Peptides against a protein of PDB entry 5K2M. Designs and how they scored, part 118

Target 1, 273 residues: chain A of PDB entry 5K2M
Amino acid sequence: MRIGITYTVLRREEMAIKERAGEFGEVVMLHEDDLLFPGNYDLDVVIIRNVSHFKALYTARLFESEGIPTVNSSRLIFEAGDKLFATLRLAGKVPVPEWKAALSEGGALRVPDSLGYPLVSKPVFGSWGRLLAKVNDRDSLEAVLEHRKWMKNPLYGIHYFQEFVEKPGRDIRSYVIGGEFVGAIYRYSNHWITNTARGGKAEPCSDPEVEELSVKAWEAFGEGALAIDIFESEKGLLVNEVNPNMEFKNAARVTGADMAGKLVEYAVEVAKT

## One batch from the design tools (peptide; made by RFdiffusion4, then SolubleMPNN)

Design b2_p19_7_s2 (from b2_p19_7, 11 letters changed)
Fold by OpenDDE base, seed 1:
Structure b2_p19_7_s2 (fold): chain B 273 residues (1-273), chain A 19 residues (1-19)
Amino acid sequence: as target 1 above (273 residues)
Amino acid sequence: DLFKLVIDEENKFIEEFYK
């Protein structure tokens, strides 16, 4: 078994994946600078750990074009890594925050007619809670939309909104790999954005409802390794988003779950199919 | 190149985050 691992930065996650992969076979670390296509890669599977969503997507597709399966697959990265596309998958399977998408300013201005205020404006791409906006009123909506017009990236023209979910000072991040629930954490923050990447505290989450919902959320995609962000709302648990390029160092530390090992095991299974 | 813009922007965020 030859396992490739693509990466941008050798983080704790990549080191752990490398270490566990070594127990299953030969490991080939592939920095982004090492990737040229078409190439002569002798690999049974590639674990995609590029930090960039787009680089991860293209890397996965390029390996797949050479007959080498990837974890995650380019399909999964594509569908799960875009907040709107992910919502489209999730909405038919699990409870999600109420959402609207608009493709113009005129359409976006009508979103409050359906969702009311406050709203959350989200770019469809990106991580670490960047460019999230709590939109409390019409003036704020107009301001956000005006600023979006002048942003150079055309993807900012895809207007994605959610209802603002009042959370109990925390959210939940769970991990499902190959359909198996691996673990979950609470992420605490005094800010309405509860991302641990911005300094939030993590604690273990042991809740059967979270586990069940997480697996169902994963089943909406049906493959791969996903981090799943869940809100505790007055309406119950809501699946906010998923991440096909998950960070798990804090979750692994807090829960003791072998996230890296489970990821490698799944990759080995994929290689054998 | 629109894709270049997208990737460049993403890279900027990555650099900022891991700085």
Scores: peptide ipSAE 0.316, ipTM 0.876, DockQ to the pose 0.764
Fold by OpenDDE base, seed 3:
Structure b2_p19_7_s2 (fold): chain B 273 residues (1-273), chain A 19 residues (1-19)
Amino acid sequence: as target 1 above (273 residues)
Amino acid sequence: DLFKLVIDEENKFIEEFYK
C-alpha cells in the first residue's frame, strides 16, 4: 500500500495522519510545490490536506484523472466546500437554519422580506468565519451589498444569507468518517462567531442526538470525511455547515478520539474498492 | 484570470492565518 498525503502546511493533523498512515504502508508526503500534472504517480490513494478549498478540489480531480482515488473525492470537496451547495444537500435531510440565496443586489434587498432581521451574510466559500456579517437592519444590508460590488472576486456576487441563530455561547463541531461518528466537541466563545481557530475553548460533547444528526448530515453527501457544525437553537439542533477539509487537533486532544487513524483507515478502504 | 484571482486571495488568507 502506497499512501500519498498532499499538504500546504505541516500541521499537527498532517503529522498525525503521516504517522498513522505509516502503519498501513509506504507514505509519500506531497507538498503543493511537489505537484505536477500529468505525472506518473505510483500511489494507491491520496489523502487531500491542502488548506485552500480550490487547490484541494483541483488536486483531487487531477489525481482522479490518473486513476488514483482521493480522500476526500473532488465531488465531495466541490459539494461540501461551498456553503450554498452544501445547504442544498443538507436541507433535504436534516434541519438547517432558514436561508435565502440571491444572484443580484436587487434580489438580495428582498431577502429580509422572507428571513427578517437580524440575518447573517456569508460568502459561499472560505473558512475560519471570515467575511461573515451580522445584518441588523436595512442600512447594514445596503452597506454589505455595496461593498460586495467592489470586491474583485466575482463569487462575492453570489449572495447567501441565513437567519441569525441565537446560540448559548457555544456551537458543536462533530466528525463523521466513512459514515461512522468519530466524536464531537463544544466550541465556546463570547462572540457570535464561535471558532476554536479564533481562540475559543473546546470541551467534549457526548449527546446521542448530536451523533444521530451528524450521521444523517453525512448521509446527505454519502462519502468521505466531514466535520459538521451544529447550532443549539430554540428550535433544536440545526446543521449550519460542513467542512470536507477538517481540522481536528482540538477535537482529538479534548475527546481522545483517533481522528487521524480513522481517516487513514477509511483511505485504505477506498484504495481497496 | 478568475482562477488566479481566487487562488491568490485564498492564499493571502492562509498566509495571514498561519504566519
Scores: peptide ipSAE 0.362, ipTM 0.895, DockQ to the pose 0.731
Fold by OpenDDE base, seed 5:
Structure b2_p19_7_s2 (fold): chain B 273 residues (1-273), chain A 19 residues (1-19)
Amino acid sequence: as target 1 above (273 residues)
Amino acid sequence: DLFKLVIDEENKFIEEFYK
């Protein structure tokens, strides 16, 4: 068994994955600078750990073109890594925050007619809670839309909005790998954005409802390794988004769950399929 | 180039976050 691991930054996650992969076979670490396609890669599977969503997507697709399966697959990265596309998958299976998408400024200005205020403006791509805006009124909406007009990335022209969900000073991040629930954490923050990458604290979450909902959310995609973000709302649990990038250092630390091992085990099974 | 534009933006965020 030869296991490739692509990466941008050697994080705690990549170090753990490398270590565990070594127990199953030969490990080939592939920094982004090492990648050239078409290539003659002798690998049975590649674990995708590129930090960039788009680099991860293209890397996965390129290996797949060489006949080498990836974890995650390019399909999963594409669908799960876009907040709108992920919402489309999730909405048919699990409760999600109310949302609207608009493809023009004029359309976006009508979103409050349906969602009301406050609402949250999100880019369809990105991580770490960046470029999220709580929009409390018409003036704020106009300002966000005006600023987006001057942003160069055309994806900012895809206007994605959610209802603002009042949370109890925390959210939940769960992990499902190959359809198996691996663990979950609470992420605490005094800010309405609760991402631990912004200084939030993590604690173990042991809730059967979270486990059930997380598996259902994973089933909306049907493959791979996903981190799932869940809100505790007045309406109950809501699946906010999924993450094919699988950051898990905090979750592994506080829960003791073998996230890296589960990921490697799944990759080995994918290689055998 | 769309790809360059998107990747450059992501790279800037990555560099800032992991610096």
Scores: peptide ipSAE 0.355, ipTM 0.890, DockQ to the pose 0.747
Fold by OpenDDE base, seed 2:
Structure b2_p19_7_s2 (fold): chain B 273 residues (1-273), chain A 19 residues (1-19)
Amino acid sequence: as target 1 above (273 residues)
Amino acid sequence: DLFKLVIDEENKFIEEFYK
């Protein structure tokens, strides 16, 4: 078994994955600078750990074009890594926050007619809660739209909105790999954006409802390894988003779950398929 | 160039996050 691992930054996650992969076969670490296509890669599977969503997506697709399966697949990265596309998958399977998408400023200005205020404006791409905006009123909406109009990246012209969900000072991040629930944590923050990568504290989450919902959310995509962000709302549990390029160092530390091992095991299974 | 714009922006965010 020859296992590739693509990466941008050698984080604790990548080190853990490398270590566990070594138990199953030969490991080939592939920094982004090492990647050139077309190539003749002698690999049975590649674990995609590029930090960039788009680089991860293209890397996966490029390996797939060489006949090498990836974890995650380019399909999964594409669908799960875009907040709007992920919502489209999730909405038919699990409870999600109310959402609207608009493709113009004029359309976006009508979003409050259906969702009301407060709203959350989200870029369809990006990590670590960046460029999220809580929109409390019309003036704020106009400001967000105006600013995004002049941002260089045209993807900001895809206007994705959610209802603002009141959370109990925390959210839940769960992990499902190959359809198996691996673990979950609470992420605490005094800010409406909860993210341990921004210095939030984590504690174990042991809730059967979270486990069940997490698996159902994963089933909306039907493959791979996903981190799942869940809100505790007045309406009950809501699946906010999924991440096909998950960070898990805090979750692994807090829960003791062998997330790296589970990921590698799944990759080995994929290689054998 | 959409791809360049997207990647450049992502790279900037990555650099800022991990520096």
Scores: peptide ipSAE 0.318, ipTM 0.879, DockQ to the pose 0.765

Design b2_p19_7_s3 (from b2_p19_7, 10 letters changed)
Fold by OpenDDE base, seed 2:
Structure b2_p19_7_s3 (fold): chain B 273 residues (1-273), chain A 19 residues (1-19)
Amino acid sequence: as target 1 above (273 residues)
Amino acid sequence: DLFELVLNEENEFIEEYYS
């Protein structure tokens, strides 16, 4: 078994994955600078750990073109890594926050007609809670839309909105790998944006409802390894988003779950199919 | 170029986050 691991930054996660992969076979670390296609890669599977969503996506697709399966697959990265596309998958299977998408400023201005205020404006791409805006009123909506027009990236012209969900000072991040629930944590924050990357504290989450919902959310995509962000709302649990390029150092630390090992085990299974 | 803009922006954010 030869396992490739692509990466941008050698984080704790990548080190853990490398270590665990070594128990199953030969490990080939592939920094982004090492990747050139077409190539003659002698690998049975590649674990994709590029930090960039787009680099991860294209890296996966490039290996797949060489007949090498990836974890995650380019399909999963594409579908799960875009907040709107992920919502489209999730909405058919699990409760999600109410959402609207608009492709113009004019369309976006009509979003409150259906969702009301407050809203959350999200870019369809990006990580770590960047460029999330709580839109409390018309003035704020106009401001966000005006600013988006002058942003360089045209993808900001894809206007994705959710209802604002009141959370109990925390959210839930769960992990499902190969259809199996691996673990979950609460992420605490006094800010409406909950993210451990912003210095939030984490504690274990042991809730059967979370486990069930997490698996169902994963089933909306049907493959791979996903981190799943879940809100505790007045309406019950809502799946906010998923991440096909998950960070898990905090979750692994807090829960003791072998996230890296589970990921490697799944990759080995994929290699054998 | 869409991809140039996207990748440059991602790189800037990545560098900022992991710096």
Scores: peptide ipSAE 0.300, ipTM 0.878, DockQ to the pose 0.761
Fold by OpenDDE base, seed 1:
Structure b2_p19_7_s3 (fold): chain B 273 residues (1-273), chain A 19 residues (1-19)
Amino acid sequence: as target 1 above (273 residues)
Amino acid sequence: DLFELVLNEENEFIEEYYS
């Protein structure tokens, strides 16, 4: 078994994946600078750990074009890594926050007619709560839309909105790999954005309802390794988003779950199919 | 409290808190 691991930076996650992969076969570390295509890669599977969503997506697709399966697949990265596309998958299987998408400013201005205020504006791509806005009124909506007009990336012209969900000062991040629930954490924050990258704290989450919902959320995609963000709301648990390029060092530390091992085991299974 | 610099999706480093 020859396992490739693509990466941008050797983080704790990549080091753990490398270490565990070594138990299953030969490990080939592939920095982004090493990735030239077409190439002569002698690999049975590639674990995609590029930091950039787009680099991860293209890397996966490029390996797949050479007959090498990837974890995650380019399909999964594409669908799960876009908040709107992910919502489209999730909405048919699990409870999600109420959402609207608009393709123009004129359309976006009508979103409050359905969602009301406050609402949350999200870019369809991005991490760490970047460019999330709590929109409390019409003036704020107009301001967000005006700013979006001048953003260079055309994807900022895709307007994705959610209802604002009141959370109990925390959210949940769970991990499902190959359909198996691996673990979950609470992320605490005094800010409405509860991402640990913005100063949140993590604690273990042991809730059978979270586990069941997480697996169902994963089943909406049907493959790969996903981190799943879940809100605790007055309406019950809501699946907010998924991440096909998960960070898990905090979750692994807090829960004791072998995230890296489970990821490698799944990659080995994929290689054998 | 431990803060680390992590690379975000846009190839920028941000501080992340680890507890």
Scores: peptide ipSAE 0.013, ipTM 0.523, DockQ to the pose 0.061; fails the geometry check
Fold by OpenDDE base, seed 5:
Structure b2_p19_7_s3 (fold): chain B 273 residues (1-273), chain A 19 residues (1-19)
Amino acid sequence: as target 1 above (273 residues)
Amino acid sequence: DLFELVLNEENEFIEEYYS
């Protein structure tokens, strides 16, 4: 068994994955600078750990073109890594925050007619709570839309909105790998954005309802390793988003779950399929 | 090029975050 691991930055996650992968076979670390396609890669599976969503997506697709399966697959990275496409998968399978999408400024200005205020503006791509805006009124909406016009990336012209969900000073991050629930944490923050990358603290979450919902959310995609963000709302649990490029160092530390091992085990299973 | 544009934005963020 030869296991490739692509990466941008050697983080605690990549080190853990490397170590665990070494127990199953030969490990080939592949920094982004090492990758050239088409190539002659002697690998049974590749674990994709590129930090960039798009680099991860293209790397996965390129290995797949060489007949080498990836974890995650390019399909999963594509669908789960886009907030709107992920919402489309999740909707109807699990409870999600009320959402609207608009393809123009004119359409976006009508979103409050359905969602009301406050609402949250999100880019369809991005990580770590970047470029999230709480929109409290018409003036703020107009300002966000105006600023988006001057942003270079055309994907900012895809307007994705959610209802603002009042949270109890925390949210939930769960992990499902190969359909198996691995663990979950609470992320605490005094800010309406609770991402641990912004200074949130993590505690173990042991809730059967979270476990069940997390598995159902994973089933909406049907493959791979996903981190799942869940809100505790007045309406109950809501699946906010999923992440196919999951960080898990804090969750692994707090829960004691062998997330790296589970990921490698799943990759080995994929290699044998 | 869309790909280059998007990657440049991501790279800037990655560099900032992991510096």
Scores: peptide ipSAE 0.317, ipTM 0.881, DockQ to the pose 0.708
Fold by OpenDDE base, seed 3:
Structure b2_p19_7_s3 (fold): chain B 273 residues (1-273), chain A 19 residues (1-19)
Amino acid sequence: as target 1 above (273 residues)
Amino acid sequence: DLFELVLNEENEFIEEYYS
């Protein structure tokens, strides 16, 4: 078994994946600077750990074009890594926050007619809670839309909105790999944007309802390794988003779950199919 | 180029986060 691992930054996650992969066969570390296509890669599977969503997507597709399966697949990265496309998959299987999408400013201005205020404006791409806006009124909506017109990336013209969900000072991050629930944590924050990267503490989450919902959310995509963000709302649990390029250092530390091992085991199974 | 613009934006965010 020859296992490739593509990466941008050698984080604790990549070190753990490398170590566990070594138990199954030969490991080939591939920094982004090492990748050139078409290439003669002698690999049975590639674990995609590029930090960039788009670099991860294209790297996966390029290996697949040479007959080498990837974890995650380019299809999963494409569908799960876009907030709108992910919502389209999730909404058919699990409870999600109420949402609207508009393709023009005129359409976006009508979103409050359906969702009311407060709203959350999200870009369809991006990580770590960047460019999220809580929109409390018409003036704020107009301001956000005006600013987006001057942003150079045309993807900011895809207007994605959610209802504002009042959270109990925390959210839930769960992990499902190959259809198996591997663990979950609470992420605490005093800010409405909850992210452990912003100084929030993490605690273990042992809730059977979270486990069941997480597996159902994964089944909306039907493959790969996903981190799943869940809100605790007055309406019950809501699946907010998924991440096909998950960080798990804090979750592994807090839960004791062997997330790197589970990811490698899944990659080995993918290589055999 | 659209992809260069998107990739440069992502790279700036990555550099900021992991610096």
Scores: peptide ipSAE 0.336, ipTM 0.890, DockQ to the pose 0.763

Design b2_p19_7_s4 (from b2_p19_7, 12 letters changed)
Fold by OpenDDE base, seed 4:
Structure b2_p19_7_s4 (fold): chain B 273 residues (1-273), chain A 19 residues (1-19)
Amino acid sequence: as target 1 above (273 residues)
Amino acid sequence: DLFKLIIEEEEKFIKEFYS
């Protein structure tokens, strides 16, 4: 078994994946600078750990074009890594926060007519709570829209909004790999944006409802390894988003779950398919 | 160029986050 691992930064996750992969076969670490296509890669599977969503997507697709399966697949990265596309999948299977999408400023200005205030403006791409905006009123909405217009990246012209969900000072990050629930954590923050990557604290989450919901959320996509963000709301549990390029150092540390091992095991299974 | 802008922005954030 020859396992490739693409990466941008050698993080704790990549180190753990490398270590565990070594138990299953030969490991080939592939920094982004090492990647050239078309190539002649002798690999049975590639674990995609590029930090960039788009680089991960294209890397996966490029390997797939050469007959090498990837974890995650380019399809999954594409559908799960875009908040709007992910919502489209999730909404048919699990409870999600109310959402609206608009493709123009004029359309976006009508979003509060249905969602009300406060609402959250989210870029459809990105991580670490980047450029999330809590929009409390019309003035704030206009400001966000105007600022988006002047941002160079045209993807900011895709206006994605959610209702603002009141959370109990925490959210839930769960992990499902190959359809199996691996573990979950609470992420605590006094800020409305909860993210352990930004210094939030994590604690183990042992909740059967979370487990069930997480698996259902994964089933909306039907493959791969996903981190799932779940809100505890007055309406019950809501699946906020999923991440097909998950960080898990905090979850692994807190829960003791073998996240890296489970990922590698799944990759090996994919390789054998 | 669309992808140039996208990738450059991502790289900027990555650099800042892992600096």
Scores: peptide ipSAE 0.439, ipTM 0.913, DockQ to the pose 0.762
Fold by OpenDDE base, seed 2:
Structure b2_p19_7_s4 (fold): chain B 273 residues (1-273), chain A 19 residues (1-19)
Amino acid sequence: as target 1 above (273 residues)
Amino acid sequence: DLFKLIIEEEEKFIKEFYS
């Protein structure tokens, strides 16, 4: 078994994956600078750990074009890594926050007619809670739209909105790999944006409802390894988003779950399929 | 160039976050 691991930054996660992969076969670490296509890669599977969503997507697709399966697949990265596309998958399977998408400023201005205020404006791409905006009123909405209009990246013209969900000072991040629930944590923050990558504290989450919901959320995509962000709302658990490029160092530390091992095991299974 | 802008922005954020 020859396992490739693509990466941008050698983080704790990548080190753990490398270590566990070594137990199953030969490991080939592939920094982004090492990647050149078409190539003649002698690999049975590639674990995609590029930090960039788009680089991860294209890397996966390029390996797939060489007949090498990837974890995650380019399909999964594409659908799960875009907040809107992920919502489209999730909405048919699990409870999600109410959402609207608009393709113009004019359309976006009508979003409050259906969702009311407060709203959350989200870029469809990006990590670590960046460029999220809580929109409390019309003036704020106009400001956000105006600012995004002049941002260089045209993807900001895809206006994705959610209802603002009141959370109990925390959210839940769960992990499902190959359809198996691996673990979950609470992420605490006094800010409405909860993210351990921004210095939030984590503790184990042991809730059968979270486990069940997490698996269902994963089933909306049907493959791969996903981190799943869940809100505890007044109307129950809501799946906010999923991440096909998950960080798990905090979750692994807090829960003791062998997330790296589970990921590698799944990759090995994929290689054998 | 759409992808140029996208990648440059991502790289900027990555660099900032992991700096």
Scores: peptide ipSAE 0.409, ipTM 0.907, DockQ to the pose 0.714
Fold by OpenDDE base, seed 3:
Structure b2_p19_7_s4 (fold): chain B 273 residues (1-273), chain A 19 residues (1-19)
Amino acid sequence: as target 1 above (273 residues)
Amino acid sequence: DLFKLIIEEEEKFIKEFYS
């Protein structure tokens, strides 16, 4: 068994994945600078750990074009890594925050007619809660839309909105790999944007409802390894988003779950399929 | 040019986050 691991930054996650992969066969670390296509790669499977969504997507598709399966697949990265596309998959299977999408400024200005205020404006791409805006009124909405119009990246012209969900000072991050629930944590923050990557504290989450909901959310996509963000709302649990390129350093530390091992085991299974 | 712009923007955020 020959296992490739593509990466941008050698983080604790990549080191753990490398170590566990070594138990199953030969490991080939592939930094982004090492990747040239077409290439004669002698690999049975590639674990995609590129930090960039788009680099991860294209890397996966390029390996697939050479007959080498990837974890995650390019299809999963594409569908799960876009907040709107992910919502489309999730909405038919699990409870999600109320949402609206508009393709023009004029359409976006009508969103509050359905969602009301406050609402949240989100780019369809990105990570770590960047460029999220809590919109409390018409003046704020107009300002956000005007700023989006002058941003260079045309993807900001895809206007994605959610209802603002009141959270109890925390949210939930769960992990499902190959359809198996691996673990979950609470992420605490005094800010409405809760993310341990931004200095939030983490605690283990042991809740059967979270486990069940997480598996259902994964089933909306039906493959791969996903981190799942869940809100605790007055309406119950809501699946906010999923991440096909998960960070798990804090979750592994807090829960003791072998996230890296589970990911490698799944990759080995994919290689044998 | 579009994808180059997108990639450069992502790389900027990545570098800033892991600096």
Scores: peptide ipSAE 0.431, ipTM 0.913, DockQ to the pose 0.739
Fold by OpenDDE base, seed 1:
Structure b2_p19_7_s4 (fold): chain B 273 residues (1-273), chain A 19 residues (1-19)
Amino acid sequence: as target 1 above (273 residues)
Amino acid sequence: DLFKLIIEEEEKFIKEFYS
């Protein structure tokens, strides 16, 4: 078994994946600078750990074009890595925050007619809660939309909104790999954005409802390794988003779950199919 | 090139986050 691991930065996650992969076979670390296609890669599977969503997507597709399966697959990265596309998958399977998408400023201005205020404006791409905006009123909506007009990236023209979910000072991040629930954490923050990447505290989450919902959320995609962000709302648990390029350093530390090992095991299974 | 802009912006954020 030859396992490739693509990466941008050798983080604790990549080090752990490398270490566990070594127990299953030969490991080939592939920095982004090492990737050239078409190539002569002798690999049974590639674990995609590029930090960039787009580089991860293209890397996965390029390996797949050479007959080498990837974890995650380019399909999953595409579907799950876009917040709107992910919502489209999730909405039919699990409870999600109420959402609207608009493709113009005019359409976006009508979103409050359906969702009311406050709203959350989200770019469909990106990580670490960047460029999220809590929109409390019409003036704020107009301001956000005006600013989006002048942003160079055309993807900011895809207007994605959610209802603002009042959370109990925390959210939940769970991990499902190959359909198996691996673990979950609470992420605490005094800010309405609870991402631990911004300094939030993590604690273990042991809740059967979270586990069940997480697996169902994963089933909406049906493959791969996903981090799943869940809100505790007055309406119950809501699946906010998923991440096909998950960070799990804090979760692994807090829960003791072998996220890296489970990921490698799944990759080995994929290689054998 | 639109994708060039997208990737460059993403890389900028990545660099900022891991700096």
Scores: peptide ipSAE 0.406, ipTM 0.905, DockQ to the pose 0.717

